# Ledger of designs, part 2: peptides against a protein of PDB entry 7UQJ

Target 1, 160 residues: chain A of PDB entry 7UQJ
Amino acid sequence: PELYQNFNITPPRGVLFHGPPGTGKTLMARALAASCSSDERKITFFMRKGADILSKWVGEAERQLRLLFEEAKKHQPSIIFFDEIDGLAPVRSSKQEQIHASIVSTLLALMDGMDNRGQVIVIGATNRPDAVDPALRRPGRFDREFYFPLPDVKARFKIL

## One batch from the design tools (peptide; aimed at target 1 K56 I99, target 1 (a further copy) G59, target 1 (a further copy) K95)

Design b1_p8_2_s2 (made by RFdiffusion4, then SolubleMPNN; from b1_p8_2, 4 letters changed)
Fold by OpenDDE base, seed 1:
Structure b1_p8_2_s2 (fold): chain B 160 residues (1-160), chain C 160 residues (1-160), chain D 160 residues (1-160), chain A 8 residues (1-8)
Amino acid sequence: as target 1 above (160 residues)
Amino acid sequence: as target 1 above (160 residues)
Amino acid sequence: as target 1 above (160 residues)
Amino acid sequence: MPLYRVFD
């Protein structure tokens, strides 16, 4: 309830922040966390990088995702922020399916298992929304997308 | 052609973004990618971190660089962005040469092998341009350098 | 002397940048480095991530910290920036103490061993100041804290 | 300041 009210959004299970890297996706995800956190009510912010989960937890990535969602649920209100989520949930291609199918399937199941009444928001940040499995971008998962445009073209003219 | 026109630069093979970290080098690299991307023409943005290539791909770093450049060429127009490129191509010192010589040599060869008529731009971001092998900073490689100054001193006075 | 004058602060050994992630802590740390750097006087900027030190240097993390501080002292004036320092120096809990006690103890000793006359500043960035060992937040260590607020709530209303 | 756009 209050977490979603503080976001001024109808409670999405997941929000996809997409746009060029450095556009402040990670900035905004954490900005939201802090603006929803008061002295009386701390929001627990869980940050993971998609590529780090795959590389650090070979053979345990699915379990680490489950533990992360359990911990987020235990520490409500909470935000799970996946930075570079395209590294975790690449579009299912035949060659990648063999490597990533279980992880993507686990993340899908975890997002589907989130109670909308829970004060857990999942934020995925990506540079490549098209590289994120479309199954994650469906209603009840990352069903809201925020584009982070480049800082004004004016910044470009100072560098060119 | 169009990628270079959209950059308003004579077609460099490589551009070095240097300046203090967090100054928006990664932001700008991706800003350029998105500003050159239209609905009709997507620019493929490949991001790699120098230190990650060395640490993740021990014994395969050279191959991963080759594959990256092949993939970028296949998906033209494209940007290859090396974040923290000083971690990939340290200045050749006798002690580092034994560890990094093959990787640096591979990157040099790949940049030299880029057809200037191809719509592939390489952007290297570093905090330490002096820590990047001077061979990479020669004409036909990272031959343009953009300094990212600190955000205005005005931002400093709000925090101090 | 001059490094501290350029910071307009009484010489802290360490400064804790805390606030929501992406609020520009890393940006500001590096902004300070470059604003204190002139053409005549380069400040050496050492960046490390807390979690990377733990994960990359298993069994050598203490030695890598010592080497980092020695190198910073050798290259004065310098800034040592620990990004995500909460990943390096978690609050001592019985379960974490066994894993992190030696690293935290090493960092404490290194900060205590810094000569205030040296032109070395340590900046720690964290999203969770409460997750940083309180021993690091004492006088003569990270004795100054700068809160990085979210970019104005006005930015939030444009996204909602 | 970065401009942000919500996509519905």
Scores: peptide ipSAE 0.000, ipTM 0.194, DockQ to the pose 0.030
OpenDDE base, seeds 2, 3, 4, 5: peptide ipSAE 0.000, 0.000, 0.000, 0.000; ipTM 0.212, 0.194, 0.185, 0.385; seeds 3, 4, 5 fail the geometry check

Design b1_p8_3 (made by RFdiffusion4)
Pose (drawn by RFdiffusion4):
Structure b1_p8_3 (pose): chain A 160 residues (1-160), chain B 160 residues (1-160), chain C 160 residues (1-160), chain P 8 residues (1-8)
Amino acid sequence: as target 1 above (160 residues)
Amino acid sequence: as target 1 above (160 residues)
Amino acid sequence: as target 1 above (160 residues)
Amino acid sequence: RTPRMRVF
């Protein structure tokens, strides 16, 4: 931590996995979760699939998001993987419902808002990156974007 | 206050930060929240978002807004910051649930009934200005609209 | 009434001020209420909003609306003004609440219960006219309309 | 009291 405090830099804590289906996005997330449970320093893994937080009560989806990010603040070494994040956080439109744009606005305020979110890495896997809200694709929340392509010749050889 | 009585004008008590993502809106609100807590006179910063207002009970979201504005009037030199305000106050629509139009109506009434002395300042950052209700964006509610643009060369040099 | 009842032209049961925001609709009702700064028993003015009637309870909103109309009949020549009548009477649909729908179901029955010798006039204001419920715009209700447009050049010169 | 619910 002194190497990042040597400068006045904060580490990148957000990655957006994107690429075609079957290219290794969830596999890489699974390998990262299995590696986080065997290095004997507790990096807590939070798995979230799509719109797991959707509820029929008003304000319960934003409350579940706030609780997920808070429980991530309770244990500092924690990770949040959002599988199929284009179903949880679509581009905010006036035509669609307010529960969607309200979830996206809560996710924006919880990733880079007024309060610091802690040592929480946020990973989102998507097949449709341009269905993710563009305000979620900037540094401070999903700094990096890993493009997982269809494998080339050497990579297919290695996979096989 | 005599300058604002000599000319028959009321000081603006509302600001709407708007601009592209990552251009300085939450940063300015964080710098103003740190400047509220340093000096010989204290300004109270009230931070809000859509999650700690929206409730599942009838008449509880508007009661939380009223408690916020009454508590800010109690601590009279005050700032109220609504981040991602288009999620809290979208454009009123009959094809939406009634809780969003009821939040917008309660917010319009509470802003039209403030102290009328410049004691409660209300600051909102929407990232998208069109999504917010036009009744809130008229002078009397959010008087000033600060456009935080993408920085030009001298501004990029200063930021770097 | 000695003059206007000679010709049998009935006064309107419901007059609707509608227009863009900031066009002076609340000013006209405030100026008519300052024309109520006159002696008593003539042009009693009631200033209500799309809020401060609707409550947590199930009967106080309709009971209060029936009482407002009864006090309006008690002082015979009287005016009821509903500022932001889309807050009190939104569009009834299947995303609508039950308490607003019953407020509309009582306001309609109270406007059809108003007699033909027109001594209570109900003026209502809105910035979004096709967001008020369609039933109050039917004949025998809010049927005469006043459009308040943005000012032209001479009007802006007088305002300045 | 009366709870509010969402409609999809």

Design b1_p8_3_s1 (made by RFdiffusion4, then SolubleMPNN; from b1_p8_3, 4 letters changed)
Fold by OpenDDE base, seed 3:
Structure b1_p8_3_s1 (fold): chain B 160 residues (1-160), chain C 160 residues (1-160), chain D 160 residues (1-160), chain A 8 residues (1-8)
Amino acid sequence: as target 1 above (160 residues)
Amino acid sequence: as target 1 above (160 residues)
Amino acid sequence: as target 1 above (160 residues)
Amino acid sequence: MIPLERVF
């Protein structure tokens, strides 16, 4: 929030971090959460793994998403970080994946239902941005994307 | 290598990065690989997911590990990074997991067979260090451990 | 701190992160801050942009630096991260840059005045290490340097 | 693609 205020930029509701595995997407999300927390204003960071929401909460995933967003709203300012969001919100492939479609629809509705005045930022991280439902990448949702390129192996860290 | 030479510290053969998910273990491994590469001296970074070696290479996992270490030896200086190493080298629990036991034994042998003069560093990352076979945590293997704590959500970033 | 304690290495007072833009200097500083914070031991992370201290605080920059270091000392363990430190501490070029010279001198004095037992780490990040005043790179100040090379997109991640 | 520099 304040970071964007200092730049006269409207904070995105949702930011997609995409790039190859281990490019620091999760770390950047945590670093952003950390960077936006002051002594006077602590940001609450909620982390979920997309696949874990599906695997651990078969049948409760929608409710867990709602609870997550409610908790994030109660604890504003907050960041919701979805690691491996493509695992939560795969591209709508087959009519048989109604469970996935319902979870995606719930996430869409939760993102659409966030007030612009809310201090809840949603960060989705994926290694496969094209595997994320395009509906999530529309304005008012994950409308900003950050590519995390591979660190070139040739980086000379002189820890002197 | 050079990082440790500057500290008069013998470079570890193996380093265990452990800590909660998204604490930057993979990023740090890549950053270290990057940091040790010069224009004159490129470090080759090999990344494997522990679970992927098990799942994609059922019956070839040992050979793939051997080939990985041989390739790393050919392309010295190099880093082998095992993400989710607890997936590759689970604690030896039951007699029925002969495949896991064999892969762990192969990894142990490969780590033990590395010359101390070798410029191959093995980094294992795990969210569950206690799920890693203790034999891997012995001297000459993953004999150094880095804890990657959660950025405390309450890390007071005073961006003053 | 703890990362260095686990290695029996004295933590540096100051670490210079240098390398091309977007190489993850800021990310690594945040990751280190994050990685040193436990549930039991929260690290306070202070971030400043070198150019912002000069531009936003013309005439107050020295006082702001003093306050920053005092706050960091009060909230130990802490990290002070200067992004674009070359903007704060340019090489002493012309007699007319008395303001820059004063800020650099203040930063030097603040770094020199840190007790070795203090749990305040200063990280300076720059894309231009040669543009940083060499006085800052002396022992007891930024006496360790980490080069953050460009992630060569051609980092042969043999994801074999 | 917004450079990381614009995010911070």
Scores: peptide ipSAE 0.000, ipTM 0.199, DockQ to the pose 0.151
OpenDDE base, seeds 1, 2, 4, 5: peptide ipSAE 0.000, 0.000, 0.000, 0.000; ipTM 0.196, 0.218, 0.303, 0.203; seeds 1, 2, 4, 5 fail the geometry check

Design b1_p8_3_s2 (made by RFdiffusion4, then SolubleMPNN; from b1_p8_3, 5 letters changed)
Fold by OpenDDE base, seed 1:
Structure b1_p8_3_s2 (fold): chain B 160 residues (1-160), chain C 160 residues (1-160), chain D 160 residues (1-160), chain A 8 residues (1-8)
Amino acid sequence: as target 1 above (160 residues)
Amino acid sequence: as target 1 above (160 residues)
Amino acid sequence: as target 1 above (160 residues)
Amino acid sequence: MQVLKRVF
C-alpha cells in the first residue's frame, strides 16, 4: 500500500502468481492475507480453484463469481485468490469453450468493475501462464505478474 | 544426514507432509532438496503426483514406481517427492480399488525395501491425510509426519 | 505498499524473519523478491550473510555495508536480505564485540537513513532472534518480525 | 510478508 501511494501508483487490482508447481504461490497468497490482518483490521481471504469454477458451478459459474466479488466487496479489506486460474481454460470441447468464454468474460467484467477505491485484491495463481486468457493479463486486471522460480540450487550456495 | 549420524538416529525413510492446500508442502520439499545440495553433493529431486501414478501410468504404475525408486537409488543422495499422495486413493470403482491396492502394495514394498544405508528420502504430501492408506503411515514408511498449518493470522501479529 | 498508505502506516524499513533453521526464511525472502518483480519492474535482490559481513569483509565491513545500501538505492525497487543476521553478533572476544558494535551501528545508521520514499526493503533472517542486537529490532528498523515455526505435526490435521 | 505488504 504505502509504496504505491508514495509514488502515486494506482493499486494493482489483480496480481498473477506464476511458476512451476510447488513453488509457493498459494502459500504466498495466504501469507499475504494473514500478514495484512491485524486485531483491529482483519483481511478476509476468499479462495477458489479455477477448475472448481468450471466443475462445481455447472450452470451457475457466472453467478457464483458475481457473488464472490460482492462478498469480497462487503468484507473489505479482502483478497480473492484463484488457485490454478488456468483451470478456467476450456478442455477441447466447443461447449466447454463457450462456458469458458462466458466465465472469463464475467471475471473480466468483475475485475474491470472494481472501484480503485476498493480494498479488494485479486490474486491468480497458475503453473501455466500461457494457458491463462491473455485478456486477464491486461492492464487493470492481472496487470502485475510475479514469477515463482524453482528454488535455484546455485543461488542457494550463495545463500548457504 | 549429519544430525542423524551424530546422534545414531536411523534416518526416516519416509516423511509425510500434510496440511491444507497451499500451505507450502511442495515448496518445503523442494526447499529441502535444494538446501541439502552443495557444489560437492547435489541432491537429486524426483517429483510425482499421486493422481499421475493412476492416470498416466495406466497398466504400468507398479513398474514406473519401481523404476522411480531404482533411479532414485542410482542418483543418491536423492528425494522422491509424491505430491497429492492421497491421489493414489481409488475413485469409487472396484477396478480402481484393485489398481490402488496393487500400487499401494508396490509402494509399501519399495519403502520397506529401502536400505537404511541408502540416501533416498521419500516425502509424501497430502491435503487429505485421512485418505492416505494407513499402511503407508506405519513405522519404516511415512513414519514421520509434518503438519503445514494455515498461516495463523494471530500468530503473525506477533510476527509483524 | 497500497494497504499501508490507505492506512497512513509508515512502510516497514526492515522485516525480521525468525525461527528454527530450515523453516523457509530464506525461501520466503527469495519468493518475495521474485513475486515483486514484473517484466516492466524487476526487483533487485541483494543477499548477504551475517557471518560473511564479519569474516569476508574484515576491516571493510562498514564500507561494504554502505556500498550495499548505496547499490540497493541505485537499483530500486530492491530487497536487501541478510541471512543469519545473528552472525553479526560477536563470538566471545572483546575485539569481535567492538567490530560487531561498529558494524551494527553502521547498519542502524543505514536503516535509519533510508528515506521512507525509497523502495529498498531490508529483510533479516535468523535462527537466534535473541542473538540479534535489540537496537536492530526497534521501530524504524526491523520493526516487523515474522516467526517461521517448525511445521508442527499435531496442528496440521485440522487444516487439511 | 512485509515486502509483500509493500508490494500490496
Scores: peptide ipSAE 0.000, ipTM 0.304, DockQ to the pose 0.156; fails the geometry check
OpenDDE base, seeds 2, 3, 4, 5: peptide ipSAE 0.000, 0.000, 0.000, 0.000; ipTM 0.186, 0.332, 0.286, 0.332; seeds 2, 3, 4, 5 fail the geometry check

Design b1_p8_3_s3 (made by RFdiffusion4, then SolubleMPNN; from b1_p8_3, 5 letters changed)
Fold by OpenDDE base, seed 1:
Structure b1_p8_3_s3 (fold): chain B 160 residues (1-160), chain C 160 residues (1-160), chain D 160 residues (1-160), chain A 8 residues (1-8)
Amino acid sequence: as target 1 above (160 residues)
Amino acid sequence: as target 1 above (160 residues)
Amino acid sequence: as target 1 above (160 residues)
Amino acid sequence: MQLLERVF
């Protein structure tokens, strides 16, 4: 917050965590939610897994996304964390085109419809940033990307 | 290693990381591998996902497990990390009984067959420790369990 | 940044990560640095080990600290990470009083001299928070502390 | 965590 307002930088609505499996993307999102919560100001943390939304809610995924964003808006300040977001919003070039296209379009509309005054942050985590629809990675959506590298042993010795 | 040798404590052959999704289990395993690697002593890190072993190697999962352990033994000191190990070794009561029972039996035999003189550590990570076959959690196998709590907001303020 | 300014909370200049060895303190600091870097805005990550600053730079540690902070200021936004900061800033009651007192005084002055407008974050990691000079843990310095617990097996099933 | 709070 303070780094952004001191620089008049508009809060990112969406943050994409990307990098190899087990590089701490989900841990970081949880650590953020917990770090921002005080006794006076609880941050509500909503976690969803991309594949679980598609598999549990066949034909209801769009509605469940809308409900999730409405709940997050009601419980501000809040974080919506999508783990494996590539499972929720695969690139439109996949042969399961219609269902995925509708879900992506719904997520785009929900991210675009978030008021800049809203205290809802969306974090997407993926091991496959190239499998996430590029429309989600545009300004006003997942406009900040954060790479979680493998802990490189070599980079340690230069930093040690 | 050095902490175990200085105390004459037999190194655990297997360590189970358990806890909610995104609590850093996989990250910790990678951080351990990286932290134990020096310029003089590289630790080889083998990562497998439990579900991927079953899905990619229909009828060859047992052979792939054997090969993985042989590779880890050849590249000592090494860590074998199984992410979502509940997908590899589900409780024997599941309706896919025969295939899972054979894989579990193979993994048990491989863990039992690891010489205490070997510098191969097996780390299993799961979100569902109750879905892991109890035989894997016995002494000489995953005999050390390490939970990964949700970062508790309340515990932070006492630590802040 | 934006969560702090929306709450008129002054950005912490310093963050202390504390907890047992191998609990992910250094990993979290690296994940943070990586997670703040975008294609448009690279965060420069400076890592130093407390003991290495003292041992490599006998009689030059104060100068090296000044240079490090100047470099971090030149390469904003930046993170200075001190691993094992207890090796850099031991409690003044230690028998090596004069050298440590000068280094601690220099680090205090450097942390106090960071403009709130500066995008330099200092992270200290320690396994021994009680061995860190209490003057570093005061408001305006390492004013936020984060404990990295051992992953305790028992606490965990309640958070599943 | 505060760094994460500074990132956000």
Scores: peptide ipSAE 0.000, ipTM 0.310, DockQ to the pose 0.157; fails the geometry check
OpenDDE base, seeds 2, 3, 4, 5: peptide ipSAE 0.000, 0.000, 0.000, 0.000; ipTM 0.184, 0.321, 0.284, 0.317; seeds 2, 3, 4, 5 fail the geometry check

Design b1_p8_3_s4 (made by RFdiffusion4, then SolubleMPNN; from b1_p8_3, 4 letters changed)
Fold by OpenDDE base, seed 1:
Parts: C-alpha cells; structure tokens; sequence
Structure b1_p8_3_s4 (fold): chain B 160 residues (1-160), chain C 160 residues (1-160), chain D 160 residues (1-160), chain A 8 residues (1-8)
C-alpha cells in the first residue's frame, strides 16, 4: 500500500506471482504483508487456496469469495492471497468447467469493484500462469506479474 | 517418491542442491518433502546442518550420522536434509582435517548402504559445491545436482 | 523504501527475520529487494553471512562491517542482509567471546549511525533470535521482528 | 471468515 502511494502509483489491485512450486510465492506474499505492517498499522492477511475454494465450497464458492472480499474490505489494510489461483481461475476456454467460469466471473467482478482507495491488495500465486484466465491478468486486476523463477536450476527439472 | 515410482527411475539416493546462499535450497528441500506428503503418506523430514554436526558432536559425529540414517530408515518415507553439507563433508585433499575425513567416510558408507528399495532421500545443500568431497558426488550418492541460482532479480545484485 | 515514505514512517533501520532454518528468510530478503526494485529504481542487495564475517576476517571483521555499510550507503537504495546474524552477533552475556563483543559493538554503532533519511535497510536472519544480542533488537536497530514459521506443511514434519 | 494471520 504505502509503496504505491509515494509514487502516485495507483496500488495494483492485483499482483500475480508465478513460477514453479516452492519458489517462495506464498512466502513472498506473507513477507509483503509483514513488511507493510507496523506497530501502528497492522495488515490483515487472508490466505485461500484456489483448489480449496472449489473443493470445499461446491456451489458456495462465489459466496465465499464475496465474503472474503467483504472481510478484507472491513479489515483494511489487507492482503488477499490466493495460493494456486490457477485452481480457482482456470482459463474460460477450457470446455468442461462451467463451475469455474462462474467463480472466475465473480472474482473478476470483485476485483473490478475494488475501489482504488481501498487498501486491499490481491496477490495470486500460480505455478501455471497460462492456466489463469487472461481476464484476470488485465489492467485493474492482476496487472502486475512477478515471475518467481525456479532458482535457475538450469537443471531441466523435467518434472516428468 | 511417487514421481520416481511412476518412471521406474530408481529414486536418487542423494540430491545435491548447490548455489549461492539464500537461493531457497533449504526451502526447496522442505517444499519437496511437503509436496510429496499426502494425508495418507507423510514424509518425515530430518534436517541437520553440516557445521552443527561437527561442532556439537565432537568425537560422536559418526555415531550421530549413523543414528540419523537409522531413524530415517525407521521413519520411511523420509528425507535427510543436510544444510551446508560442505561443512560436514569437506574435500579429503584438504590436509588439516582428519576429523572431517572420518565423518565423510561414515557418510559415504551410510549412503552406499542405503537400499535402493529404501524410501530415504538424502538432500545436501551447499553454497560451495566444490568444497564438497567429490566422493559424495559419485553415482549412488549425491548423483543428481541442482544449481540454485540467485533469482535473476534484475536488481543489480552487486553481490559485493 | 517507498512503502515507508508514504506513511511518514521512518523506515525501520533493521528488520529481524527469525524462524527455523529453511523457512525462506534469506529468500524473503532477496524477494523484498526484488519487489522494491523497479526498472527505474534498482535496489542494491548486499548479503553477508554472520559466521563468514567472523571466520574470513579475523581481526578485520569490524573494518569489513564498516566497509559494508559505507558501500550500502553509496549504493542507496540498498539492503544489507545478514544471514545467520546470530553468528555475527552472539549475546554479550556469553562469557567467552570478546571478539564477538567488538563486532556487535561495531554493528550497533553502524546501525545507530544510519541516517533515518538513508535508504539502507538492514535485514538480519536467524534461526536463533535468542542468540542475537538484545542490544541489536532495540528501537533504531532491528526494531521489527518477523517470525518465519515452518510452513505449516500439515505434514507432521516431526523434525526429530 | 477469520483472517488467517494478522501479520503484526
């Protein structure tokens, strides 16, 4: 939050952390939350896993997203961290997942509905940025992307 | 574990993570342990620091290594992670450290004595792969090496 | 840097990252450096390991610390990251190590001498926060502490 | 939804 206000940079509503698993994306999100917290200004950190939202809240995932954003808005300044956001927001062009399409639509609407004055930052982490709906990666949403390389283990982790 | 079983690849007995400090070698080892753990299959993670084995267990380091491998074998599937393994296993050609030579010899014997059927993985992490005894880097021991670069944080890390 | 300027919060001169080994403290420090870097504003990241300063620079550790802080001041905005700062700054109440007491004294003086206007952040990482001299943890020094838990890898890592 | 962590 503060970082962006000094530069008259509208704080990105969303930051996408992408890169292979274990590259510290989740750790980074926590650290950003921590580094932005002071004794005077506590940041509230909300963490959700994309797959958990789908699996645990069948039919209520949309409502849970709305509630999450409402709670984040109430507890400003706040960070909403979506780990494995690709599990929450699969590409709409993938035929089979009408259920995902509605959740993505809800997430899009929630990110669009965030006031620039709101001190809610959304961080998405994914190992599969290409599996994330491109609509989420547009300006006013996850408009900043940070690649978490594998530590250039130029070892072809052929994760076969 | 599962990754190696599917490919009929004999799981590497040892993996060497090397690269500059703070590149996430230890985090990666933990993340690998974590990602290979399921609700049904918990991996036991043993962590030792090479320098700590030398400093804390003067004269008993060999016994402690044996006990560590025995415990890892009892708690299969398991990962033994040696952080700063260069501190445990300095190059044998370095004149001064007869104490290190015996510990390295013990570690070699323990790695050689690991059954391929054992679900014990040894991960060594070092910032100084060239300081690790080459005998540890032979087939059947740390036979896979993964370089952890500095994240190409386009920040001029002048590592001075 | 920028984060603290917006809130008229004097950027903490020092941040202590503490928690078990391999929790990504070092990775976090790098990641903070990265995230605060833009194409326009590069942060210079200086990394030192506490034990390395003691071992490599016997009798010159104080001079090396001074040089490090001078270089960090010249290359503002900068981060000085001390990995294993407990190795650099053991508790003064530990009787045996007069050599450590002088280094700690130098580090204290250097942190106290940091201009609040300076864009030098000091990050200390330790697995043993209680082994760090309490004088370093006072206001104007490492006045912010962040606990890096083991990732609650719900895998019962019985770290035996 | 309770905040998972208040990072203080």
Amino acid sequence: as target 1 above (160 residues)
Amino acid sequence: as target 1 above (160 residues)
Amino acid sequence: as target 1 above (160 residues)
Amino acid sequence: MQPLERVF
Scores: peptide ipSAE 0.000, ipTM 0.309, DockQ to the pose 0.067
OpenDDE base, seeds 2, 3, 4, 5: peptide ipSAE 0.000, 0.000, 0.000, 0.000; ipTM 0.230, 0.196, 0.211, 0.340; seeds 2, 3, 4, 5 fail the geometry check

Design b1_p8_4 (made by RFdiffusion4)
Pose (drawn by RFdiffusion4):
Structure b1_p8_4 (pose): chain A 160 residues (1-160), chain B 160 residues (1-160), chain C 160 residues (1-160), chain P 8 residues (1-8)
Amino acid sequence: as target 1 above (160 residues)
Amino acid sequence: as target 1 above (160 residues)
Amino acid sequence: as target 1 above (160 residues)
Amino acid sequence: SPRFNVLS
């Protein structure tokens, strides 16, 4: 941590996995979760699938998001993987409902808002990156974007 | 206050930060929240978002807004910051649930009934200005609109 | 009435001020209420909003609306003004609440219960006219309309 | 009385 405090830099804590289906996005997330439970320093893995937080009550989806990010603050070494994040956080439109834009606005305020979110890495896997809200694709929340392509010749050889 | 009485004008009590993502809106609100807590006279910063207002009970979200504005009047030199305000206050629509139009109406009434002395300042950052209700964007509610643009060369040089 | 009842032209049961925001609709009702700054028993003015009638309880909103209309009948020549009548009377649909729908179901029955010798006029204001419920715009209700547009050049010169 | 989030 002194290497990052040597400068006035904060580490990148957000990655957006994107590419075609079957290219290794969830596999890489699974390998990262299996590696986080065997290095004997507790990196807590939070798995979230799509719009897992959707509820029929008003304000319960934003409350579940606030609770997920808070429980991530309770144990500092924690990770949040959002599988199929284009279903949880679509581009905010006036035509669609307010529960969607309200979830996206809560996710924006919880990733880079007024309060610091802690040592919480946030990973989102998507097949449709341009269905993710563009305000979620900037540094401070999903700094990096890993493009997982269809494998080339050498990569197919290695996979096989 | 005599200058604002000599000319028959009321000081603006509302600002709407708007601009592209990552251009300085939450940063300015964070710098103003740190400047509120340093000096010989104290300004109270009230931070809010859509999650700690929206409730599942009838008449509880507007009661939380009223409690916010009454508590800010109590601590009279005050700032109220609404981040991602288009999620809290979308454009009123009949094809939406009634809770969002009811929040926008309660907010319009509470802003039209403030102290009328520049004591409670209300600052909102929407990232998208069109999504916010036009009744809130008229002078009397959010008087000033600060456009935080993408930086030009001298501004990029200063930021770097 | 000695003059206007000679010709049998009935006064309107409901007159609707509608227009863009900031066009002076609240000013006209405030100026008509300052024309109620006159002696009593003539042009009693009631200033209500799309809020501060609707409540947590199930009967105080309709009971209060029936009482407002009964006090309006008690002082015979009287005016009821509903500022932001889309807050009190939104569009009834299946995303609509039950308390607002019953407020509309009672306001309609109270406007059809108002007699033909027109001594209570109900003026209502809105910035979004096709967001008020369609039933109050039917004949025998809010049927005469006043459009308040943005000012032209001479009007802006007078305002300045 | 509770409020419901209507989904379509």

